# Peptides against a protein of PDB entry 4CIC: the designs that were tried, part 150

Target 1, 148 residues: chain A of PDB entry 4CIC
Amino acid sequence: KVSTKGHYGVQAMFDLAQHFGEGPVSLKSIAERQGLSEPYLEQLIAVLRKAGLVKSVRGAQGGYILAREPRDIKVGDIIRVLEGPIAPVESVSQDDPEHSLKFDFSVTKSVWEKVKKSIEEVLDSITLADMLKDAEEAQMAQGYMYYI
Target 2, 147 residues: chain B of PDB entry 4CIC
Amino acid sequence: KVSTKGHYGVQAMFDLAQHFGEGPVSLKSIAERQGLSEPYLEQLIAVLRKAGLVKSVRGAQGGYILAREPRDIKVGDIIRVLEGPIAPVESVSQDDPEHSLKFDFSVTKSVWEKVKKSIEEVLDSITLADMLKDAEEAQMAQGYMYY

## One batch from the design tools (peptide; made by RFdiffusion4, then SolubleMPNN)

Design b2_p23_4_s2 (from b2_p23_4, 14 letters changed)
Fold by OpenDDE base, seed 3:
Structure b2_p23_4_s2 (fold): chain B 148 residues (1-148), chain C 147 residues (1-147), chain A 23 residues (1-23)
Amino acid sequence: as target 1 above (148 residues)
Amino acid sequence: as target 2 above (147 residues)
Amino acid sequence: KAIELDEAFGSEEEGYLKLEFEK
């Protein structure tokens, strides 16, 4: 599962990709378009900026831009920045220390490692440019449905 | 992420697969071998039994067995029974209702659907029989390192 | 990093594969 953080992070980055080359976008405008709270988006953008995926532009038309071209940002890059390394198994929360028997069962671990690898391969195969293309194709398909 | 439930469910099912054909295994013995609490294992086994993946055997040598051969049980089958449909995105916990805007952003949804499909394909490609084979190969490899 | 197992049966969060990234 991708966390809410990862999900909204990808949405915010995609919004910036849609406006790439048009200049800086305000956090408020991103929040409004993506249905995010502005404070939550500020936290996401801070992490993404620190990782060098987003740049802050100062001035009257200030805001945020992608730090790289959409083709040079993988979904996997965004997820790794926001969530860290992709783990296939949820860490069991520490609340019951008695059951924390980490049975390092090697065979089950191998199953989860295969899942992890598969997820990483998918997310690393998708760029923001690919997402832009998919969005354009979807819009064209909707336009054609109204013309029929 | 696989939940603890899914993880331990696969471990419990694998334990039963290792003993397949040897007769019923007690919950206590599974719990001991897999490092699970017996009460937790009881809950897992109840779900797995209801789904028809495990059978209860009554009597002095009573316990549990796989309901099907290890080759006929996919890891994906176990996960679907225990966790339901594989969802690539965590449901936003209801704790902040204001953030529950299911922005059905079609493009991001498609990304997660691709992830979901990939996970399903992997988990459906692995049977308990495949896991048994991998375990045997690992044991043989360890045995050869000592020689 | 030790996979912390949350044993809470019945939490709505149980249904989701949380990808933990190996620190």
Scores: peptide ipSAE 0.041, ipTM 0.787, DockQ to the pose 0.120; fails the geometry check
Fold by OpenDDE base, seed 2:
Structure b2_p23_4_s2 (fold): chain B 148 residues (1-148), chain C 147 residues (1-147), chain A 23 residues (1-23)
Amino acid sequence: as target 1 above (148 residues)
Amino acid sequence: as target 2 above (147 residues)
Amino acid sequence: KAIELDEAFGSEEEGYLKLEFEK
């Protein structure tokens, strides 16, 4: 499951992608467009900035920009930054000794590893550029539906 | 993410698969082998039974069996029964009206739908029979390492 | 009985692989 943090992080990054090349975008404007609280977005952006996915631009037109081109940012990159490694199963802390006979059923673990790999492959196959393209296609499709 | 419920459910079902054809397995024995509390397992088994994945057998050798052959039970079937539909994103309850401008960013939703589909495809591609085979292969590999 | 089961499954010790979007 993607956390709300991951979801909103992808939304915020996508918003920045939509404005890529237009200059810095204010947090306020992103928050308004994405339906996020500004304080929450500040926290997300701080993490994304620290990870080098977002840059802060200072000046009269200050704000945030993508640190890379949309094609060079995978959804997987965003998720890993915000949530850490995509773990399909939270490893129950090994520390409870009484449940030590956790037969680490290598087999069940392998199932979750396959799920993990699949999720990673999907998220690493989708760039912000792909999302931009999908958005354009969706807008065109809606536009055509209104003209028919 | 698979809940602990889903994880333990798959483990319990796998235990039943390992004993498939040997007759009914007691909840106690499953709980002991899988490191589960018996009360927790009772709850899991109740759900799985209601969904028709497990059968209760009555009698002196009473217990539980798989309701189907291991090859006819997908991991995805178990997860759907225990957790419901695999949703990659919990739909934030639409009911908070103030956050109504959730631009259901069709695009971000599409990302999660792709993830969902991928998870479903993986889980639906793995049967309990596949897991049994993997277990046998792992045991053989360990056996060869000790010789 | 059903509500008690949900609480037991909701206990912190059970590592949910929830794609939980934290509110």
Scores: peptide ipSAE 0.040, ipTM 0.790, DockQ to the pose 0.102; fails the geometry check
Fold by OpenDDE base, seed 5:
Structure b2_p23_4_s2 (fold): chain B 148 residues (1-148), chain C 147 residues (1-147), chain A 23 residues (1-23)
Amino acid sequence: as target 1 above (148 residues)
Amino acid sequence: as target 2 above (147 residues)
Amino acid sequence: KAIELDEAFGSEEEGYLKLEFEK
């Protein structure tokens, strides 16, 4: 499962992408639009800021902006920052040697590595700009259904 | 994460594939080879049997066999049986309406659907026969490094 | 960390392949 953290992180970043170029947005406004608690969003934004994906702007109209253009931020970048490396299978922690999968079943590992690679390729192929485009297309499609 | 169930299920099925055509194998022997507890393996095998991926053979040399040829069992089939549908994101259970992701953010959902599709394609492209072949190739490669 | 035997073999909960990312 993409953790709730990854999911909401992508949503928050997408919200910032939608407002890119409009100046800083408050965490409160993002939280309200995305259905997130403000404290939870603060934690997400802190991580994203530390990773250099988000910038804080100070002042009366302060808030947050994307640190890069939407086209320069991949979904994979967001997920890696929030979730760490994409691992399809928990490496059984080395600490319990007896239940260590003694058989480093190279073959089974190879299956999961293929899955990992596939996920990475997909997530690295999608930018926030691509998501913006998809949103625009979806809105246009809805608009056409009301006029017919 | 592929659950422990999915991971060990694939291992158990692969063990059965390695012994395909040799007759039934005991759960004990599978458990020993795969580093699984026998009780855990019994649960896995029960699910796999119910799904028609494994057959039980009765008798003194009783045990389990693959119900189909290794080429006819995809990794995706095993995972779906053990884990259910491949879901990259937990659908936040409907029960907490307040934290219901009200914004069915169609766009974010589409990202996860793409991930899901990609995973399904990979897992459905790999059969137990493919895994057997990969194992043989790996053994050959190790053998060549010693000569 | 003990591989917690997910007791969930008995729960009708449709297991989902949960993709966890390394924290």
Scores: peptide ipSAE 0.039, ipTM 0.791, DockQ to the pose 0.099; fails the geometry check
Fold by OpenDDE base, seed 1:
Structure b2_p23_4_s2 (fold): chain B 148 residues (1-148), chain C 147 residues (1-147), chain A 23 residues (1-23)
Amino acid sequence: as target 1 above (148 residues)
Amino acid sequence: as target 2 above (147 residues)
Amino acid sequence: KAIELDEAFGSEEEGYLKLEFEK
């Protein structure tokens, strides 16, 4: 499960990728297109900007742009910025803090570390450019289904 | 994130795997070794038993055993039984339930589906027998550091 | 924020092993 923050962060970054080269995009327009609240998006963009993934452009036609080309931004980069490094399994038992036995059972920990590694590899293998390509292919496929 | 249920379920199943062939293991003994509450373990074992991963043995030396050999139980099988199918993206925003907009953005969904698939592949590639082997190797490595 | 695997069982001890992304 990816957090809402990670999900919406990727969505917002993808929106910026779709408009890459067209100039600055307003937060309002991103929020409207992506179904996000503008205040929530502001928080996301602030983090992404601080991390150097997004740039703010000032002026009447101001807004935000990707700080790097879509091909140079991995989904993993976005997730790490928003969520931090994929930490090993912390059992946060909310209800029984005493029984949050960090049973560092080495073998079970190794299973989760393997899962973590696989997630990282997948997310680091996908760029915003790859996502753009996938979107274009999906649109073409839909267009062909209407012509057949 | 794996649920506590999934984690402890794997731990309990691994304990049963370590005792495979030795006969039934009491819930009490599993709970003690794995640092689990016995009531919580009872719930886990009930689900695992219903799914056919564990068998109950009745009698004075009663308890639980694996229903299949350790090599025939994948970690993925345990997780699917305890947690259901691995859902790729539930954005459970605890903090803002209203904004859990399931925006089915197809492209972002595909990213999470890829993540899901990778998790499934990993968990389905690991058996309890693999875990037993890893534990033995780890013990040997520790033993060699002391010698 | 951690990649959560399925919240299936609404049982009381809602502990999540969160793959926490360390901040």
Scores: peptide ipSAE 0.041, ipTM 0.790, DockQ to the pose 0.200; fails the geometry check

Design b2_p23_4_s3 (from b2_p23_4, 14 letters changed)
Fold by OpenDDE base, seed 4:
Structure b2_p23_4_s3 (fold): chain B 148 residues (1-148), chain C 147 residues (1-147), chain A 23 residues (1-23)
Amino acid sequence: as target 1 above (148 residues)
Amino acid sequence: as target 2 above (147 residues)
Amino acid sequence: KAIKLDDAFGSDEKGYLKLEFEE
């Protein structure tokens, strides 16, 4: 599973990107649009805010905004904030102490490190701006399908 | 988690690759070398055998061999056999039914599909022969550090 | 928590590799 945190975190950040430049967005409105519970979203936003990806705006029309432009936020940045560094498979050893991965087989570890690196490269290649563009293209394509 | 199955499955297949051409290897010997329980390894080998990646050899010196040359077995083949197809995160929806991913946000799904594709490409680019070569290179490098 | 690849890749009930990021 992409952790529920990673998935919902990317969705919430994408919602904020869609409203970037329109002012602060309420957590309630994000939760409603993204199909998230407000309490769960509050936890995600708290982490994202602490990491400096989201900013809180105070006032009657307060809420949240992206702390950076959508082009300056990678999906990888969001995932690292919510889930931490994409670590190689270190701790397979804890749950089955008898089957502790005693053999730090450097070769098998290297396979998983290559997978990790590939994931990082992909996630770091996608910005919120890229996601916005993809959404616009998808909407245009849907609009054309209804007129044909 | 790279599933314990995927991790140990790759280790077991790599052990069989290291002994490829030497004849059948006992499950006990694989389990001992790879730090696996024999019962757990039996389950993995049963799946790998059913998928045609491993062959059982009968007799007093019976055991298991790779069904193909190490160059003809990708890490991706092993993972697909043990864990199934690398699916994008489809079922985030089961554990929190109230937070069912109602919005099949095509855009966020596309991000995970790109990640999936990248993982598949990496795992399909690595063969057991590549792993054997990497192991030899690592052993040579360690040997040079001690001299 | 570091996304451990160990926790990132689980098989689902359908035997699909799921990217489970460790919380």
Scores: peptide ipSAE 0.032, ipTM 0.788, DockQ to the pose 0.165; fails the geometry check
Fold by OpenDDE base, seed 5:
Structure b2_p23_4_s3 (fold): chain B 148 residues (1-148), chain C 147 residues (1-147), chain A 23 residues (1-23)
Amino acid sequence: as target 1 above (148 residues)
Amino acid sequence: as target 2 above (147 residues)
Amino acid sequence: KAIKLDDAFGSDEKGYLKLEFEE
């Protein structure tokens, strides 16, 4: 499970990216398009807004916009805001707290640090603009399949 | 949390790698060195044995050995045996099952597939032999600091 | 808040490694 927060946060940010330049989008419309509950989306948007990834626009057609261009928002930025820093959590075995000898197994720790670094590199290599491009390419590929 | 299974499985396999060529190691000795409960380790070893990563040796000095050389066991192999295939789990939002519209967001799925692939590549790039080498290097570095 | 990759490698009922980013 990518945390439900991370997954839906990326979806909500992607929805805002698809509407970037069209003006503010209502939470209701995002929730409907992304299959999210409006209350859940409100919590996500509040966090994203506080982090400066989203702006609230006031008025009759009020709503939310990306605070930065899609090219300037990495998936890694979204995940860090919602989930915090990607850290290998020290496996405190909840099941057997007594035998959680903090063996500072430096070697096994290094494996998980390499995994962490790899995840960070991937998530930092993908922008909302890259996701928009991928969506356009996928839509074109589907369009070609209907004309054959 | 690397699952407790994955983490401790790698630790147990690494312990067996450190003793590779010295004969069979008892579960008790592995458990003591790795800070694992013996019953938990027994479950892990049973899975690893069934997958052919570990062999049981019978006798007075019976125990377990790696079934293959440390260079022939990837961390990814251990993780796949213990955890199954590395897949981004479809987040069935447990909190709101009604609005879990399976939006087949192909684009968001592709992000998680890229993450998965990257993890697999890392874990498949590390062998138990690489871990042994890293341990030796770390031990030498500590030795040089005392001098 | 560190992304706890805690259950990140937990197998689901289908035996897939779940990357759970816990808060």
Scores: peptide ipSAE 0.031, ipTM 0.789, DockQ to the pose 0.142; fails the geometry check
Fold by OpenDDE base, seed 3:
Structure b2_p23_4_s3 (fold): chain B 148 residues (1-148), chain C 147 residues (1-147), chain A 23 residues (1-23)
Amino acid sequence: as target 1 above (148 residues)
Amino acid sequence: as target 2 above (147 residues)
Amino acid sequence: KAIKLDDAFGSDEKGYLKLEFEE
């Protein structure tokens, strides 16, 4: 389960990427398009702004823009900002806190570290520009399906 | 977070792999070595047994064994049994169940599907035999540091 | 806030691995 925060954060950043170069986008418009509550989006945007991924623009056409070009923002950057570093699985046994012997079994830890590394590599390989391209390709594919 | 089930399940299966060919291992001995509660381990073993990854052996030296050779059990097989298929993250927004618009935003979904696929590939690339080899190499490396 | 991978890989109610990123 990608955290709701990571999921919606990527979604909001992708919306800003789709409007990149068109000027500031209101939080209300992002919330409406992405099916997010505006208050929740405000919290996400506050974190993303503090991290320098988003800029606030003031004025009558005020709102938010990406602070960088879509090609210069990785999905991994967004996730790290919202959720922090992709840390190795600390097995917190919620069900039996007394018997959570941190048996740091080095071999099992190495499995989860490999999984972590693979996730990081995937998320760092995808930019908002890549996501835009994928969206365009998907739209074109839908358009071609109506012409056949 | 690897679920506690997945983590401890892999740990328990690895313990059984270390003793593969030595005969049945008691749940008590696995629990002691792996730092697990015996009741929790019983639940894990029940699921693993039902899935055919573990066999119960009856008798005075009864216990559990791997149902297959360590090379024939992937970490991914263990995880799928304990946690089910590595599904794409359905973002169940716990915080706002009413506004969990399943915005099936195809593009964001594709990102998580790529992550899922990568996890599956990693977990399916690691067998219990690979884990045994890694453990042996680690023990040898520790042994060489003392000489 | 480190993504606690421990919370990232939970089973959902449907028995799927949830990547829970610890906040």
Scores: peptide ipSAE 0.031, ipTM 0.788, DockQ to the pose 0.167; fails the geometry check
Fold by OpenDDE base, seed 1:
Structure b2_p23_4_s3 (fold): chain B 148 residues (1-148), chain C 147 residues (1-147), chain A 23 residues (1-23)
Amino acid sequence: as target 1 above (148 residues)
Amino acid sequence: as target 2 above (147 residues)
Amino acid sequence: KAIKLDDAFGSDEKGYLKLEFEE
């Protein structure tokens, strides 16, 4: 289960990637297309802007643009900005603080570190440009299904 | 973040793997060694037993054993039993139920499916026997640092 | 916030493992 923040952050960044080179996109238009609340999107965009992944354009036709080309933004970059570093953190189970025994079982920790590394590798292998390509391929496939 | 359930489930199964062939292990002894509450461990063991990963032995020297050899139990098997299928599920943020818009953005979904697949591949590549080997190697490495 | 792997694997109501990234 990806966090809502990570999920919607990737959606918002992908929307900006689809409009890259067309000028600034309003938060309202992104929110409408991606099915996000505008206030929630504003929070995400603020974080992404502070991290230098998004730029704000001022004026009557103002809005947001990607700060870099889609090929230069990894999904992993978006997730790290929104969620921070992917780390296996010991769940301090809120429910039993006494039994949050730091049994740093080094061996079990190593399993989760391998999982972490695998997630990082996948997310760092996917750019917004790759996502754009996948979207184009999906649209073409739908177009062919209507002609058969 | 692995769920506490998954984490402790793997720990409990690993404890049973370390004692594989030595006979049944009491829940109390597992709980003490793994730093788990006995009631919580009892719940985990009940699920693992029902799934056929653990067996109960009755009697004065009763307890639990692995139902299969450590090499025949993947970490992925333990996680699937405890957590269910590994799926990227949209977190319905409890905090904003109205904005759990099922925007099935197919492209973003595909990203999370790739992540899921990667996790499954990793967890299915690690057995309890692999974990035992890693533990032995770690103990040997500590022994060499003292010499 | 670090993506804590420990919170990332919640089960959903359907019993699917959820990757929760800590904020």
Scores: peptide ipSAE 0.032, ipTM 0.789, DockQ to the pose 0.170; fails the geometry check

